# Ledger of designs, part 145: peptides against a protein of PDB entry 3KDP

Target 1, 230 residues: chain A of PDB entry 3KDP
Amino acid sequence: PFLIFIIANIPLPLGTVTILCIDLGTDMVPAISLAYEQAESDIMKRQPRNPKTDKLVNEQLISMAYGQIGMIQALGGFFTYFVILAENGFLPIHLLGLRVNWDDRWINDVEDSYGQQWTYEQRKIVEFTCHTPFFVTIVVVQWADLVICKTRRNSVFQQGMKNKILIFGLFEETALAAFLSYCPGMGVALRMYPLKPTWWFCAFPYSLLIFVYDEVRKLIIRRRPGGWVE

## One batch from the design tools (peptide; made by RFdiffusion4, then SolubleMPNN)

Design b2_p21_7_s4 (from b2_p21_7, 18 letters changed)
Fold by OpenDDE base, seed 1:
Structure b2_p21_7_s4 (fold): chain B 230 residues (1-230), chain A 21 residues (1-21)
Amino acid sequence: as target 1 above (230 residues)
Amino acid sequence: ELDELLEKAKKKLEEALKLLL
């Protein structure tokens, strides 16, 4: 998100406070919950890692986490961002290079794609209105990400959802996301304006995509052990 | 005061992120 903000010079899609809420709030309890996950049924069929040759973090894991799953998550957030801005008159093409004028407090006549002029205050309201749906999008895709992290090879349908701490983590992150999105004063305290409940559903296709993608990946690993996908 | 503190914290965090990234 932040790299695209810099490179494309678009209005800030995800605020720093919102990032902190993800890292310290919504992701921490779910991540801890993975420590209580049951071992995969096939774990004893795997050879122990060779500490001299096998990296704990291999290129495949980096490619999967940052190159694939992380990109799908980012695309989900940006989709929501572009839709909200388009509904407010700012088409995606018009956002390119707009950041400089968008963030300038002295420019109160920034035109949208339809020639409507926007004050600095109005622009910041729209920007902060994008931060909350982007955040919620990340939380919704994190549901899928957490679930796929339960196993390396086995399907979630084989492993099941027996980890009560993980289930609690999913409820906690969702409740925290709802609290941060709808609690009075969060707009002032965190610059997180409330979102329409319909925006929660914008992330669901991406969450499903992550889940399906990982299940297909795991299916390939089970059918072809030692492939480049493992 | 809280908005100024948040802006200062945001600016420091952005500067720190610019140094780390």
Scores: peptide ipSAE 0.000, ipTM 0.268, DockQ to the pose 0.020
Fold by OpenDDE base, seed 3:
Structure b2_p21_7_s4 (fold): chain B 230 residues (1-230), chain A 21 residues (1-21)
Amino acid sequence: as target 1 above (230 residues)
Amino acid sequence: ELDELLEKAKKKLEEALKLLL
C-alpha cells in the first residue's frame, strides 16, 4: 500500500499503524503455525535438499509468494480502497497526484470528481475510513494464503485441515481483526474507523480466487511434474 | 523463453507487491 501511495501520489490507502498490526498481529501466529504442518505424503519420495546448491528460498518461491499471491492480496485491498473513495465522490483517476493537496492542512477546497469541495478534516475522515476495510480485506485474503501454504504439491483436500495450531491461527487473526475494527477508541488510537460488517464479505471473492488459483496451480504441477509452474 | 518472461514479470510484480504490502 505505501509504495502506491508514494509512486501514484494517492491518499494513503493503509496507515503505518495498520501495517504494523498486520505484520506483528495478524500474520505472526499463522506463520508460526505452518511449522507444525504435517509433511506432504510424497516427502519421502523426494531426494534430500543439497544445502550447498539448493536454496531454501528460490526465485520460484519468491515469484509465488510476492508475485502471484501478494499481487492478488494487493488488488483486493486496493479494490476496497477505490470503491470506498468512489462512493465518497473520488473516482480512481482523480486520485492520481492528489496526495499533495490531500495532505495539505491549508487547502480546504479540494474538489472531488463531482466538483464538491472537501475540507482537510473531511478528507482525513474518508482516508481513515479506508484503512480499516483495507486491513480487513488483507486479513480475509490471508485466510486463503495460509491454507494454500500448507502444501507445495498436494491439494488442501488431500492434506486436510489436521493442524490445530493453524486453525487456532485463523481464529486468532480473525478475532484480532474484529477487535481492531470494532473496539471503541480504535478510531482515535489507531486511526481505524469502525467498519460496516458488510465489508468483510467484499474480500471473499479474492480469497476464493487465491484458493482456486493455487489449487489449479497444484493440479498442473501434479499432472506435469518439472513444468515452469513448479 | 515464455517461462523466463513470466518469471521476470512475476518477480517484478513481487517486488512491487512487497513494496505495497
Scores: peptide ipSAE 0.000, ipTM 0.203, DockQ to the pose 0.019; fails the geometry check
Fold by OpenDDE base, seed 2:
Structure b2_p21_7_s4 (fold): chain B 230 residues (1-230), chain A 21 residues (1-21)
Amino acid sequence: as target 1 above (230 residues)
Amino acid sequence: ELDELLEKAKKKLEEALKLLL
């Protein structure tokens, strides 16, 4: 997210406080919950990792985590961001290069895609209105990410949802996201303005996409062991 | 002054977070 903010010079899509809320708030408990996941049914049939040749973090894991799933997560967040800005008159193409004027306090006549002028205060309200839905989008996508991380090869339907700590983590991150989004004073304290409940659904296609993608990946791995997808 | 300090702190935090994201 932040790299695109710099490269494209767009208004800030995700605030620093919201990033901290993701990394330290909503992601930590779910991540810890994976330590309590049950072993896959075939784990004892696999050869142990060779510590001399097999890296703990390999190129395939990096490609999957950062290159594929992380990209889908980022796309989900940016989709929500662009939808909100478009609803407020700022089309995605118009946002390119706009950051300099957007962040300038002395420019009170920044035009949207329809020729409407926006004051600095109005622009910052819209920017901060994007931060909370972006955050919630990441949380909703993290539901799928957490669930897919339960197993390397087995389908989630084969593994099941037996990890009570993981289930608790899903509820905790959701409750925390709701608290941060709707608790009075969060707009002032965290610059997280409340979002309409409908914005929670904007992430669902991306959450479903991650889930379907990983289930298909796992299906391929089960059918073709030792393939490049593993 | 407080708003400028908050913005400077925000910018520094953003720069630090650039390295983590």
Scores: peptide ipSAE 0.000, ipTM 0.257, DockQ to the pose 0.019
Fold by OpenDDE base, seed 5:
Structure b2_p21_7_s4 (fold): chain B 230 residues (1-230), chain A 21 residues (1-21)
Amino acid sequence: as target 1 above (230 residues)
Amino acid sequence: ELDELLEKAKKKLEEALKLLL
């Protein structure tokens, strides 16, 4: 998110506080819950890792986590961001290069794509209105990410949802996201204005995409062991 | 007072994070 903010010079799509709420709030309990996941049925049939040659974090894991899943998460967040700004009169093309004037408190006549002038205060309200849905989009996508992380090769349907701590983590992160989004005063305290409940559904296609993509990946690994996808 | 202190601390942390990032 922040790299695109710099490169495209667009209004800030996700605030620092919202990032901290993800990293320290919504992700911790779900991540810890994976330690209680049942071993895959074939784990004892796999060769042990060679500590001298095999890294715990390999290029394939980094590519999958940051290059594939992380990109789908980012696309989901940016989709929500662009839709909200478009509904407020700012089309995606008009946002390119707009940051300089957007962030200038002395410019109170920034025009949208339809010629409507926006004051600094009005622009910041719209910006902070984008932060909450972007955050919620990440949380909704994290549901799928957490579920796919239960296994490396087996389907989630083969593994099942038996980990009660993981289920608790999903409810906890969702409850925390709802609290941060709708609690009175969060607009002032966290610069997170409340979102319409319908915005939660904007992430669902991306969560489904992650889930389907990973299940297809795992299916390929099971059918062709030793492939480049492993 | 505690809420104001928490808000000030959050603002300072945000400013510090903006400088580090």
Scores: peptide ipSAE 0.005, ipTM 0.290, DockQ to the pose 0.024

Design b2_p21_8_s1 (from b2_p21_8, 15 letters changed)
Fold by OpenDDE base, seed 5:
Structure b2_p21_8_s1 (fold): chain B 230 residues (1-230), chain A 21 residues (1-21)
Amino acid sequence: as target 1 above (230 residues)
Amino acid sequence: VEEVLKKAKELLEKGRKILEE
């Protein structure tokens, strides 16, 4: 997200506080919860593959899969960001290169895509309004990510939701997201303005996409053991 | 980070106890 911000020179889509909340608040507890997930039945039955070559390949493939999931998460966040700005009069094309004028405190007449002038204060309100839904989008997508990470090969439908600690982690991150999004004073303290509840649903298509992608991947792995997708 | 991890582990353990009850 930060790289796209620099390259496209767009208004800041995700604040530093939101990044910290993701890294420390939403990712850590669920990640620890995965350590208590039941071992896959197939991991214990697999003969020890050549530990030097096969471990390295598997680690690389896992790293690539997580990288791809991370990109889909970022895309979901940016989609929500662009939709909110478009609803406020800033089309995506107009945002390109706008950062310099957007962040300038002395420019109070930045025009949107429709010729409406925005003061610095108004622009910052819209920017901070985007930080919250970006964060919430990441949390919603993380629901799918956490669920799919329960297994490497087995379908979620086969493994089920047996880890109560994982379920607790999902509720905790959701509660944290709701607190940061709707608690009075968060706009001033954390630069996160309240989000309309309907915006939570903007992330659901991406969450579903991740889920479908991973289930298809796992299905391919089960049907073609030893393939490049493993 | 280590302190946060410790606190997170403690919270998880507390949550686990609540769910096992």
Scores: peptide ipSAE 0.000, ipTM 0.222, DockQ to the pose 0.111
Fold by OpenDDE base, seed 3:
Structure b2_p21_8_s1 (fold): chain B 230 residues (1-230), chain A 21 residues (1-21)
Amino acid sequence: as target 1 above (230 residues)
Amino acid sequence: VEEVLKKAKELLEKGRKILEE
């Protein structure tokens, strides 16, 4: 998100403090939870892999898959960002290159896509209004990401939700998201203004997409062992 | 994975279009 902010010169979609909250608050516990995930039921049934040939290929494929999931996650956040800005009169095309004027306190007549002039204070309010839902969107998408990471080959329905630490991680990140979104003073302290409860559902299509994708991927792996998708 | 990414992008674009209407 921050890289896109710099490269595209758009208003900041996600604050640095919020990024830290993701890294430390929402990602750490889930990552630890995955370390305690019970081995897949089929691991012990597999023949020993050739460590020289199979490892490198698998690492590349895994890295690519998770890299793509990360991109989908970011897209979910940006979707919410663009929705909010569009609702406030800023169409996505208009945001490109706008950052310089957007962040300038001396410019109080920045025009939106409809010719409405925005003061510095007004546009900062709308910017900070984007931070919270962006963050929440990331958390919601992470639900699916965390769940799908439990297994490499088996369906989530086959493996089940046996890892209590993973469940705790899901709860923790959700609770943190709720706290940051609705606790009084977060708008001032973290530049995360309160979010309407309806925005929690904005990311659900992306979460579902990731979930469905991974289930389909795993299904393909089961049907075609040794395929490029593995 | 590329197909899913493509679908995600399509959803994003559809959402944008809806808001622009």
Scores: peptide ipSAE 0.000, ipTM 0.178, DockQ to the pose 0.019; fails the geometry check
Fold by OpenDDE base, seed 2:
Structure b2_p21_8_s1 (fold): chain B 230 residues (1-230), chain A 21 residues (1-21)
Amino acid sequence: as target 1 above (230 residues)
Amino acid sequence: VEEVLKKAKELLEKGRKILEE
């Protein structure tokens, strides 16, 4: 998110403190929970692979999976960010290169995509309004990501929710999201303005799409073992 | 964890700079 902010020169989609809360708070516990996930029955039936090569391959697979999850989370967050800004009159194309004028306190006539002028204060309000939904979107996407990461091949319906640590992680990140979103003073302390409850649902279609996509992927893998989809 | 902490520190420093401006 921060790299895109720099490269595209868009208004800041996610505050630094919020990023830290995600990386240290919401990502760490779920990541640990995945380490305790029960091995798939198929993994246990696999012939002992060469320990050296298997460890390397497994580390690469974990790294790729983590990288992919992070990218999906970022995409979900940016989606919510662009939706909010679009609802406030700023289309995505218009945001490109706007940062310089956006962050300039002396420019109080920044025009949106429809010619409406925005003061510095108004711009910062809408910017900070994006921070909380971005965070919440990441949490909601993480629900789906964590659930789908339980298995490589088996459906979530087959594996079930046996990992109590994962369930705890999901609860913890949700509670943290609620706390950061609704606790008084968070707008000042974290530049996260209160979130309307309706925005919790903004990420749900995205999470559902990820879930469906992964289930379909897993179904294909089960039907065609050794395919390019693995 | 060390990489995350390093990134966190970098982000905090960047955030502070942005806040001081």
Scores: peptide ipSAE 0.005, ipTM 0.254, DockQ to the pose 0.020
Fold by OpenDDE base, seed 4:
Structure b2_p21_8_s1 (fold): chain B 230 residues (1-230), chain A 21 residues (1-21)
Amino acid sequence: as target 1 above (230 residues)
Amino acid sequence: VEEVLKKAKELLEKGRKILEE
């Protein structure tokens, strides 16, 4: 998200606080769950025939899979961001290069895509309105990721302890998202305005996409054992 | 990956259309 913000020079889609909440709140528990999953997998799997090559392949594959999922998550967040801004009169094309003027307190006449002028305060309200939905979108997409991890056919029956950590992670992320979205004072304290319930649904297509992606990946792996997608 | 990205784009476009209605 931050890279796209820099490259496209768009208004900040995620506040620093939301980024921290994602990194510390939403990513930490999944990371821990994965670490435990790897540890359990290492215990349950007989030593790979070639521990060096098989570990490297698995690490690369996991890294690629998570990298791809992360890209889908980012796309989901940005989609929500662009939708909100578009609803407020800022089309995606118009946002390109707008950051400098957007963040300038002295410019109170930034035009939207329809020629409406926005004061600095109004722009910041819209920006902060984007922060919460973006965060929530990431959380909802992460639900899909966590559920996909559970739906691994070969591991589901063996993942008794892993499932508890993942479930806990889902609840923690959801509770955090709800707290940040709806707790009074969060708009002032965290620059996260309350989220309309409708915005929760904006993430669902992306969650579905992740599910489809993972199922396709699994299907490819099943059809081509030893392929690069493993 | 390319197919997934293509599908993602299609879903995004569909989502946009739904939100514009």
Scores: peptide ipSAE 0.000, ipTM 0.188, DockQ to the pose 0.020; fails the geometry check

Design b2_p21_8_s2 (from b2_p21_8, 15 letters changed)
Fold by OpenDDE base, seed 4:
Structure b2_p21_8_s2 (fold): chain B 230 residues (1-230), chain A 21 residues (1-21)
Amino acid sequence: as target 1 above (230 residues)
Amino acid sequence: VEEVLEQAKKLLEEGRKLLEE
């Protein structure tokens, strides 16, 4: 998210506090949950192949998979960001290069895509309105990530949701997202304005995409053992 | 997830440094 912010010079889609909340709040419990996850039944039955080559291949594949998933997550967050800004009159193309003027408190006549002038205060309200949905989008997408990380080769449908800690992590993330989104004072304290419930659903297509992607990946791995996708 | 998080953290740190410059 931050890279696109820098490269495109768009208004800040995600605040630093929100980022910290993601990193510390939403990722810790899931990480712990994965650590306590029982190994896949197929992994436990596999004799260790050549540990040097297999570790390297696995690390590369994990890195690629996580990289791809991370890109999908980022796309989900940015999609939500652009939708919100578009609803407020700022089309994506208009946001390019707008950051400098957007953040300048002395400019109170920044025009949107429709020629409406926005004061600094109004712009900041819109910006902070984007922070919460972006955060929530990341959380919702992380649900998919956590679930898919449970298995390497087996479908989630085959492995099942047996890890109670993982389930707890998902609820904790959701509760945190709800707290940050709707608790009074969060707009002032965290620059996260209340989120309309409808925005929770904006991330669902991306979560679904991640699930589909991972299931397809796993299917390929199962059909072509030793392939480049392993 | 941890790798994604680490990458995200690195990107955020790099971004923060760029903003502080």
Scores: peptide ipSAE 0.006, ipTM 0.259, DockQ to the pose 0.020
Fold by OpenDDE base, seed 5:
Structure b2_p21_8_s2 (fold): chain B 230 residues (1-230), chain A 21 residues (1-21)
Amino acid sequence: as target 1 above (230 residues)
Amino acid sequence: VEEVLEQAKKLLEEGRKLLEE
């Protein structure tokens, strides 16, 4: 997200506070919970053919899969960001290169895509309004990510939701997201303005996409053991 | 974890100061 911000020179889509909340508040407890997940039935049965080479290849493939999931998460966040700005009069094309004028406190007449002038204060309100839904989008997508990470090969439908700690982690991150999004004073304290509840649903298609992607991946792995998708 | 939390709090505080300037 930060790289796209620099390259495209767009208004900041994700604040430092939101990044910290993701790293510390939403990722840690769920990650710990995964350590207590039930072992896959196939892991214990499948001995590596070559412990040195096969383990390294599998670790690389797992890393790549997580990288792809992370890109889909970021895409979901940016989608929500662009939709909110578009609803406020800033089309995606107009945002390109706008950052310099957007962040300038002395420019109070930045025009949107429709010729409306925005003061610095108004622009910052819209920007901070985007920080919240970006964060919420990441949390919603993380629901799918955490669920699919329970197994590497087995379907979620086969493994089930047996880890109570993981379920607790999902509720914790959701509660944190709701608190940061709707608690009075968060706009001033954390630069996260309240979001309409309907915006939570903007992330659901991406969450579903990740879920379908991983289920298809796992299905391929089950049908073709030792394939490059593993 | 405590060290990371402390660093995060420090970064948050510094970030807040920077945003208030």
Scores: peptide ipSAE 0.006, ipTM 0.261, DockQ to the pose 0.023
Fold by OpenDDE base, seed 1:
Structure b2_p21_8_s2 (fold): chain B 230 residues (1-230), chain A 21 residues (1-21)
Amino acid sequence: as target 1 above (230 residues)
Amino acid sequence: VEEVLEQAKKLLEEGRKLLEE
C-alpha cells in the first residue's frame, strides 16, 4: 500500500515519527497483549498437533492474515489522508505527482485543486495535519485487529473481551493517540498537528471492514476446516 | 501486524530515500 506513496509521488502521508509511534508505541502493547493471550489460549486448549507441519502452516496463515489486515490498515490510513487533503483543497487526483513541488521550499505558489496558492509552510502544516489522522486511523483499525486476533478460529463474540491485557493495550493505544493528537507542542515536536475529534471516526468503517472480514474468514475456516483461507 | 508495519516502514523509508535523491 505504501507503494502508492512512491508510485504516485504524493505528499508524505505518514511521517517517520508517526511510523515509529505506530511501531513502538501502538503495536508493542497490543502485540504483547496478544502474545500473552495466545500463550494462555494455546497452552490451555491445543491438543498436541504435529509440530512441524502445523507450525509452518500456522506461520503462513498468520503471515497472510497479518498481511491482509495491514493492507486494510494502510488503505484506511490513505483514505483518511486523502479526505483531509481534499478538505484542505487538494483532491486526490491533484496530489498525483505533486510531491516534488510540495517539498520544494522555494516554491510558495503550489496551487490546490481550486487554484488557491499554498506556501511551503502552509503545505507542511497540511502535510503534518495528515500525519496525526493517519496515525489515529491506524490505531482505530488496530482496535479491530486486536479484537480479531484474539481468536484464531472463534468469533470475538464467543471469546469476549476477557483479556485485561488486551483491554489495557487498547486503552494505552488510544491514550497514546489522544496524547499525540491533542498535547500541545506535538505539531512542532512530532510533526503531528492537533486532530479534530471527528477524524477519529474516519477509521471506523475500516475497523468494521477488518472486523467483518476476519469474522467472515473465521466463519469460512470453521465451516471448511483445512481450506485455503486458513 | 508488526510484519506489515515493518514492511510499511521499509517502504516508507525507501520512498523517502527515493524522494530525497
Scores: peptide ipSAE 0.006, ipTM 0.262, DockQ to the pose 0.019; fails the geometry check
Fold by OpenDDE base, seed 2:
Structure b2_p21_8_s2 (fold): chain B 230 residues (1-230), chain A 21 residues (1-21)
Amino acid sequence: as target 1 above (230 residues)
Amino acid sequence: VEEVLEQAKKLLEEGRKLLEE
Protein backbone atom coordinates (compact mmCIF):
# COMPACT_ATOMS: atom_id res chain seq x y z
CA PRO B 1 0.00 0.00 0.00
CA PHE B 2 2.73 2.45 0.87
CA LEU B 3 4.65 1.68 -2.30
CA ILE B 4 1.57 2.31 -4.40
CA PHE B 5 1.03 5.54 -2.52
CA ILE B 6 4.50 6.70 -3.49
CA ILE B 7 4.44 5.45 -7.07
CA ALA B 8 0.95 6.58 -7.99
CA ASN B 9 1.02 9.74 -5.85
CA ILE B 10 -2.46 9.07 -4.54
CA PRO B 11 -3.86 10.09 -1.17
CA LEU B 12 -2.60 7.82 1.58
CA PRO B 13 -4.92 4.84 1.74
CA LEU B 14 -3.59 3.37 4.96
CA GLY B 15 -1.63 4.92 7.78
CA THR B 16 1.76 3.61 8.78
CA VAL B 17 0.64 2.64 12.25
CA THR B 18 -2.33 0.83 10.82
CA ILE B 19 -0.03 -1.07 8.47
CA LEU B 20 2.02 -2.11 11.45
CA CYS B 21 -1.08 -3.23 13.28
CA ILE B 22 -1.97 -5.39 10.31
CA ASP B 23 1.47 -6.87 9.84
CA LEU B 24 2.13 -7.53 13.48
CA GLY B 25 -1.29 -7.83 15.02
CA THR B 26 -3.59 -9.32 12.45
CA ASP B 27 -1.17 -11.24 10.25
CA MET B 28 1.14 -12.81 12.79
CA VAL B 29 -1.34 -14.81 14.83
CA PRO B 30 -3.14 -16.19 11.81
CA ALA B 31 0.17 -17.02 10.16
CA ILE B 32 1.27 -18.94 13.22
CA SER B 33 -2.07 -20.70 13.27
CA LEU B 34 -1.48 -22.00 9.78
CA ALA B 35 1.67 -23.72 10.96
CA TYR B 36 -0.48 -25.89 13.19
CA GLU B 37 -3.00 -26.77 10.53
CA GLN B 38 -3.61 -30.46 10.09
CA ALA B 39 -1.85 -32.09 7.21
CA GLU B 40 -3.92 -32.92 4.20
CA SER B 41 -4.65 -36.57 3.63
CA ASP B 42 -2.94 -36.25 0.27
CA ILE B 43 0.32 -35.11 1.83
CA MET B 44 0.52 -38.25 3.92
CA LYS B 45 0.17 -40.36 0.80
CA ARG B 46 2.96 -38.64 -1.09
CA GLN B 47 6.13 -40.52 -1.79
CA PRO B 48 9.07 -39.53 0.34
CA ARG B 49 10.75 -36.70 -1.48
CA ASN B 50 14.37 -35.72 -1.29
CA PRO B 51 14.56 -33.85 2.02
CA LYS B 52 16.89 -31.17 0.70
CA THR B 53 14.94 -30.37 -2.42
CA ASP B 54 11.60 -30.70 -0.70
CA LYS B 55 12.50 -28.25 2.00
CA LEU B 56 13.53 -25.69 -0.57
CA VAL B 57 10.42 -26.25 -2.62
CA ASN B 58 8.25 -26.05 0.45
CA GLU B 59 9.87 -22.82 1.55
CA GLN B 60 9.35 -21.40 -1.90
CA LEU B 61 5.73 -22.47 -1.90
CA ILE B 62 5.12 -20.97 1.53
CA SER B 63 6.79 -17.73 0.52
CA MET B 64 4.79 -17.58 -2.66
CA ALA B 65 1.55 -18.31 -0.86
CA TYR B 66 2.25 -15.65 1.73
CA GLY B 67 3.12 -13.16 -0.96
CA GLN B 68 -0.06 -13.94 -2.84
CA ILE B 69 -2.17 -13.54 0.27
CA GLY B 70 -0.58 -10.18 0.93
CA MET B 71 -1.33 -9.06 -2.59
CA ILE B 72 -4.94 -10.19 -2.34
CA GLN B 73 -5.31 -8.30 0.92
CA ALA B 74 -3.86 -5.18 -0.62
CA LEU B 75 -6.21 -5.46 -3.57
CA GLY B 76 -9.17 -5.80 -1.24
CA GLY B 77 -8.09 -2.79 0.75
CA PHE B 78 -7.57 -0.67 -2.33
CA PHE B 79 -10.95 -1.72 -3.63
CA THR B 80 -12.60 -0.39 -0.50
CA TYR B 81 -10.45 2.73 -0.62
CA PHE B 82 -11.48 3.53 -4.17
CA VAL B 83 -15.13 2.83 -3.40
CA ILE B 84 -15.14 5.27 -0.50
CA LEU B 85 -13.35 7.97 -2.43
CA ALA B 86 -15.60 7.46 -5.43
CA GLU B 87 -18.64 7.87 -3.20
CA ASN B 88 -17.15 11.14 -2.04
CA GLY B 89 -16.62 12.36 -5.58
CA PHE B 90 -13.06 11.22 -6.29
CA LEU B 91 -12.84 8.72 -9.11
CA PRO B 92 -9.76 6.47 -9.23
CA ILE B 93 -8.31 8.13 -12.32
CA HIS B 94 -8.59 11.54 -10.72
CA LEU B 95 -6.61 10.40 -7.69
CA LEU B 96 -3.52 9.67 -9.76
CA GLY B 97 -0.99 12.40 -9.12
CA LEU B 98 -3.31 14.24 -6.76
CA ARG B 99 -1.18 13.68 -3.65
CA VAL B 100 0.87 16.85 -4.01
CA ASN B 101 -2.19 19.04 -3.99
CA TRP B 102 -4.01 16.77 -1.57
CA ASP B 103 -1.39 17.09 1.13
CA ASP B 104 -0.79 20.80 0.61
CA ARG B 105 -2.33 22.70 3.48
CA TRP B 106 -2.40 25.90 1.49
CA ILE B 107 -4.56 24.50 -1.28
CA ASN B 108 -8.16 24.58 -0.14
CA ASP B 109 -9.81 24.28 -3.51
CA VAL B 110 -8.84 20.81 -4.71
CA GLU B 111 -11.50 19.75 -7.13
CA ASP B 112 -13.03 16.31 -7.21
CA SER B 113 -14.12 14.51 -10.34
CA TYR B 114 -17.34 16.52 -10.39
CA GLY B 115 -15.85 19.95 -9.84
CA GLN B 116 -16.61 20.21 -6.14
CA GLN B 117 -13.92 21.98 -4.18
CA TRP B 118 -12.50 20.39 -1.06
CA THR B 119 -10.70 22.16 1.74
CA TYR B 120 -7.64 20.64 3.34
CA GLU B 121 -9.61 19.68 6.43
CA GLN B 122 -12.33 18.05 4.39
CA ARG B 123 -9.77 16.09 2.40
CA LYS B 124 -8.07 14.83 5.51
CA ILE B 125 -11.37 13.76 6.99
CA VAL B 126 -12.17 11.67 3.95
CA GLU B 127 -8.62 10.31 3.87
CA PHE B 128 -8.78 9.22 7.48
CA THR B 129 -12.23 7.84 6.86
CA CYS B 130 -10.59 5.48 4.38
CA HIS B 131 -8.03 4.12 6.84
CA THR B 132 -10.45 2.21 9.04
CA PRO B 133 -12.41 0.59 6.22
CA PHE B 134 -9.16 -0.37 4.55
CA PHE B 135 -8.06 -2.13 7.71
CA VAL B 136 -11.41 -3.82 8.23
CA THR B 137 -11.42 -4.94 4.62
CA ILE B 138 -8.06 -6.59 5.12
CA VAL B 139 -9.40 -8.43 8.15
CA VAL B 140 -12.46 -9.63 6.29
CA VAL B 141 -10.32 -10.76 3.38
CA GLN B 142 -8.04 -12.52 5.83
CA TRP B 143 -10.98 -14.59 7.00
CA ALA B 144 -11.36 -16.02 3.57
CA ASP B 145 -7.64 -16.28 2.92
CA LEU B 146 -6.98 -18.16 6.11
CA VAL B 147 -9.83 -20.54 5.46
CA ILE B 148 -8.70 -21.29 1.92
CA CYS B 149 -5.08 -21.70 2.99
CA LYS B 150 -5.99 -24.65 5.17
CA THR B 151 -5.69 -26.93 2.21
CA ARG B 152 -4.13 -27.01 -1.21
CA ARG B 153 -6.47 -29.51 -2.75
CA ASN B 154 -9.19 -30.39 -0.30
CA SER B 155 -12.31 -28.30 -0.01
CA VAL B 156 -12.83 -26.31 3.16
CA PHE B 157 -15.92 -28.41 3.65
CA GLN B 158 -13.81 -31.55 3.65
CA GLN B 159 -11.05 -30.31 5.92
CA GLY B 160 -13.32 -28.53 8.37
CA MET B 161 -12.45 -26.04 11.08
CA LYS B 162 -10.42 -28.29 13.32
CA ASN B 163 -7.60 -25.88 14.04
CA LYS B 164 -8.52 -24.18 17.29
CA ILE B 165 -5.58 -21.81 16.96
CA LEU B 166 -6.90 -20.63 13.62
CA ILE B 167 -10.32 -20.02 15.12
CA PHE B 168 -8.69 -18.06 17.89
CA GLY B 169 -6.73 -16.06 15.34
CA LEU B 170 -9.89 -15.20 13.45
CA PHE B 171 -11.54 -14.08 16.64
CA GLU B 172 -8.53 -12.06 17.72
CA GLU B 173 -8.18 -10.18 14.46
CA THR B 174 -11.91 -9.45 14.41
CA ALA B 175 -11.81 -8.18 17.96
CA LEU B 176 -8.80 -6.04 17.13
CA ALA B 177 -10.58 -4.63 14.11
CA ALA B 178 -13.59 -3.77 16.22
CA PHE B 179 -11.40 -2.20 18.88
CA LEU B 180 -9.46 -0.06 16.45
CA SER B 181 -12.61 0.94 14.62
CA TYR B 182 -14.80 1.92 17.55
CA CYS B 183 -12.63 2.65 20.55
CA PRO B 184 -12.66 6.33 21.45
CA GLY B 185 -9.47 8.16 20.58
CA MET B 186 -8.45 5.93 17.69
CA GLY B 187 -9.15 8.73 15.26
CA VAL B 188 -6.52 10.84 16.94
CA ALA B 189 -4.11 8.10 17.93
CA LEU B 190 -4.12 6.08 14.73
CA ARG B 191 -5.84 8.46 12.31
CA MET B 192 -8.58 5.87 11.99
CA TYR B 193 -11.97 7.44 12.13
CA PRO B 194 -14.94 5.43 13.36
CA LEU B 195 -16.37 3.03 10.86
CA LYS B 196 -20.01 2.68 10.05
CA PRO B 197 -21.07 -0.90 10.65
CA THR B 198 -22.23 -1.15 7.05
CA TRP B 199 -18.65 -0.97 5.81
CA TRP B 200 -17.89 -4.32 7.38
CA PHE B 201 -19.89 -5.80 4.57
CA CYS B 202 -18.06 -3.97 1.80
CA ALA B 203 -15.39 -6.65 1.57
CA PHE B 204 -17.79 -9.58 1.79
CA PRO B 205 -18.41 -9.85 -1.93
CA TYR B 206 -14.68 -9.84 -2.50
CA SER B 207 -14.10 -12.47 0.15
CA LEU B 208 -16.85 -14.57 -1.33
CA LEU B 209 -15.32 -14.27 -4.78
CA ILE B 210 -11.90 -15.41 -3.66
CA PHE B 211 -13.46 -18.23 -1.69
CA VAL B 212 -15.45 -19.42 -4.67
CA TYR B 213 -12.45 -19.02 -6.92
CA ASP B 214 -10.28 -21.07 -4.62
CA GLU B 215 -12.88 -23.79 -4.25
CA VAL B 216 -13.17 -24.00 -8.01
CA ARG B 217 -9.39 -24.07 -8.31
CA LYS B 218 -9.17 -26.88 -5.80
CA LEU B 219 -11.91 -28.76 -7.57
CA ILE B 220 -9.98 -28.52 -10.82
CA ILE B 221 -6.80 -29.69 -9.10
CA ARG B 222 -8.62 -32.70 -7.69
CA ARG B 223 -10.00 -33.59 -11.07
CA ARG B 224 -6.81 -32.87 -12.99
CA PRO B 225 -3.79 -33.59 -10.85
CA GLY B 226 -0.56 -32.04 -12.04
CA GLY B 227 -2.21 -29.32 -14.06
CA TRP B 228 -0.89 -25.79 -14.46
CA VAL B 229 -3.46 -24.55 -11.96
CA GLU B 230 -1.41 -25.90 -9.07
CA VAL A 1 9.44 -14.35 16.97
CA GLU A 2 11.12 -12.26 19.63
CA GLU A 3 13.19 -10.48 17.03
CA VAL A 4 10.12 -9.77 14.96
CA LEU A 5 8.32 -8.46 18.02
CA GLU A 6 11.21 -6.22 18.88
CA GLN A 7 11.33 -4.85 15.38
CA ALA A 8 7.62 -4.37 15.53
CA LYS A 9 7.85 -2.39 18.74
CA LYS A 10 10.50 -0.18 17.23
CA LEU A 11 8.41 0.44 14.16
CA LEU A 12 5.38 1.22 16.27
CA GLU A 13 7.36 3.70 18.29
CA GLU A 14 8.66 5.35 15.16
CA GLY A 15 5.17 5.45 13.78
CA ARG A 16 3.88 7.12 16.91
CA LYS A 17 6.58 9.73 16.72
CA LEU A 18 5.68 10.45 13.14
CA LEU A 19 2.04 10.84 14.06
CA GLU A 20 2.85 13.27 16.83
CA GLU A 21 4.69 15.54 14.41
Scores: peptide ipSAE 0.005, ipTM 0.261, DockQ to the pose 0.023

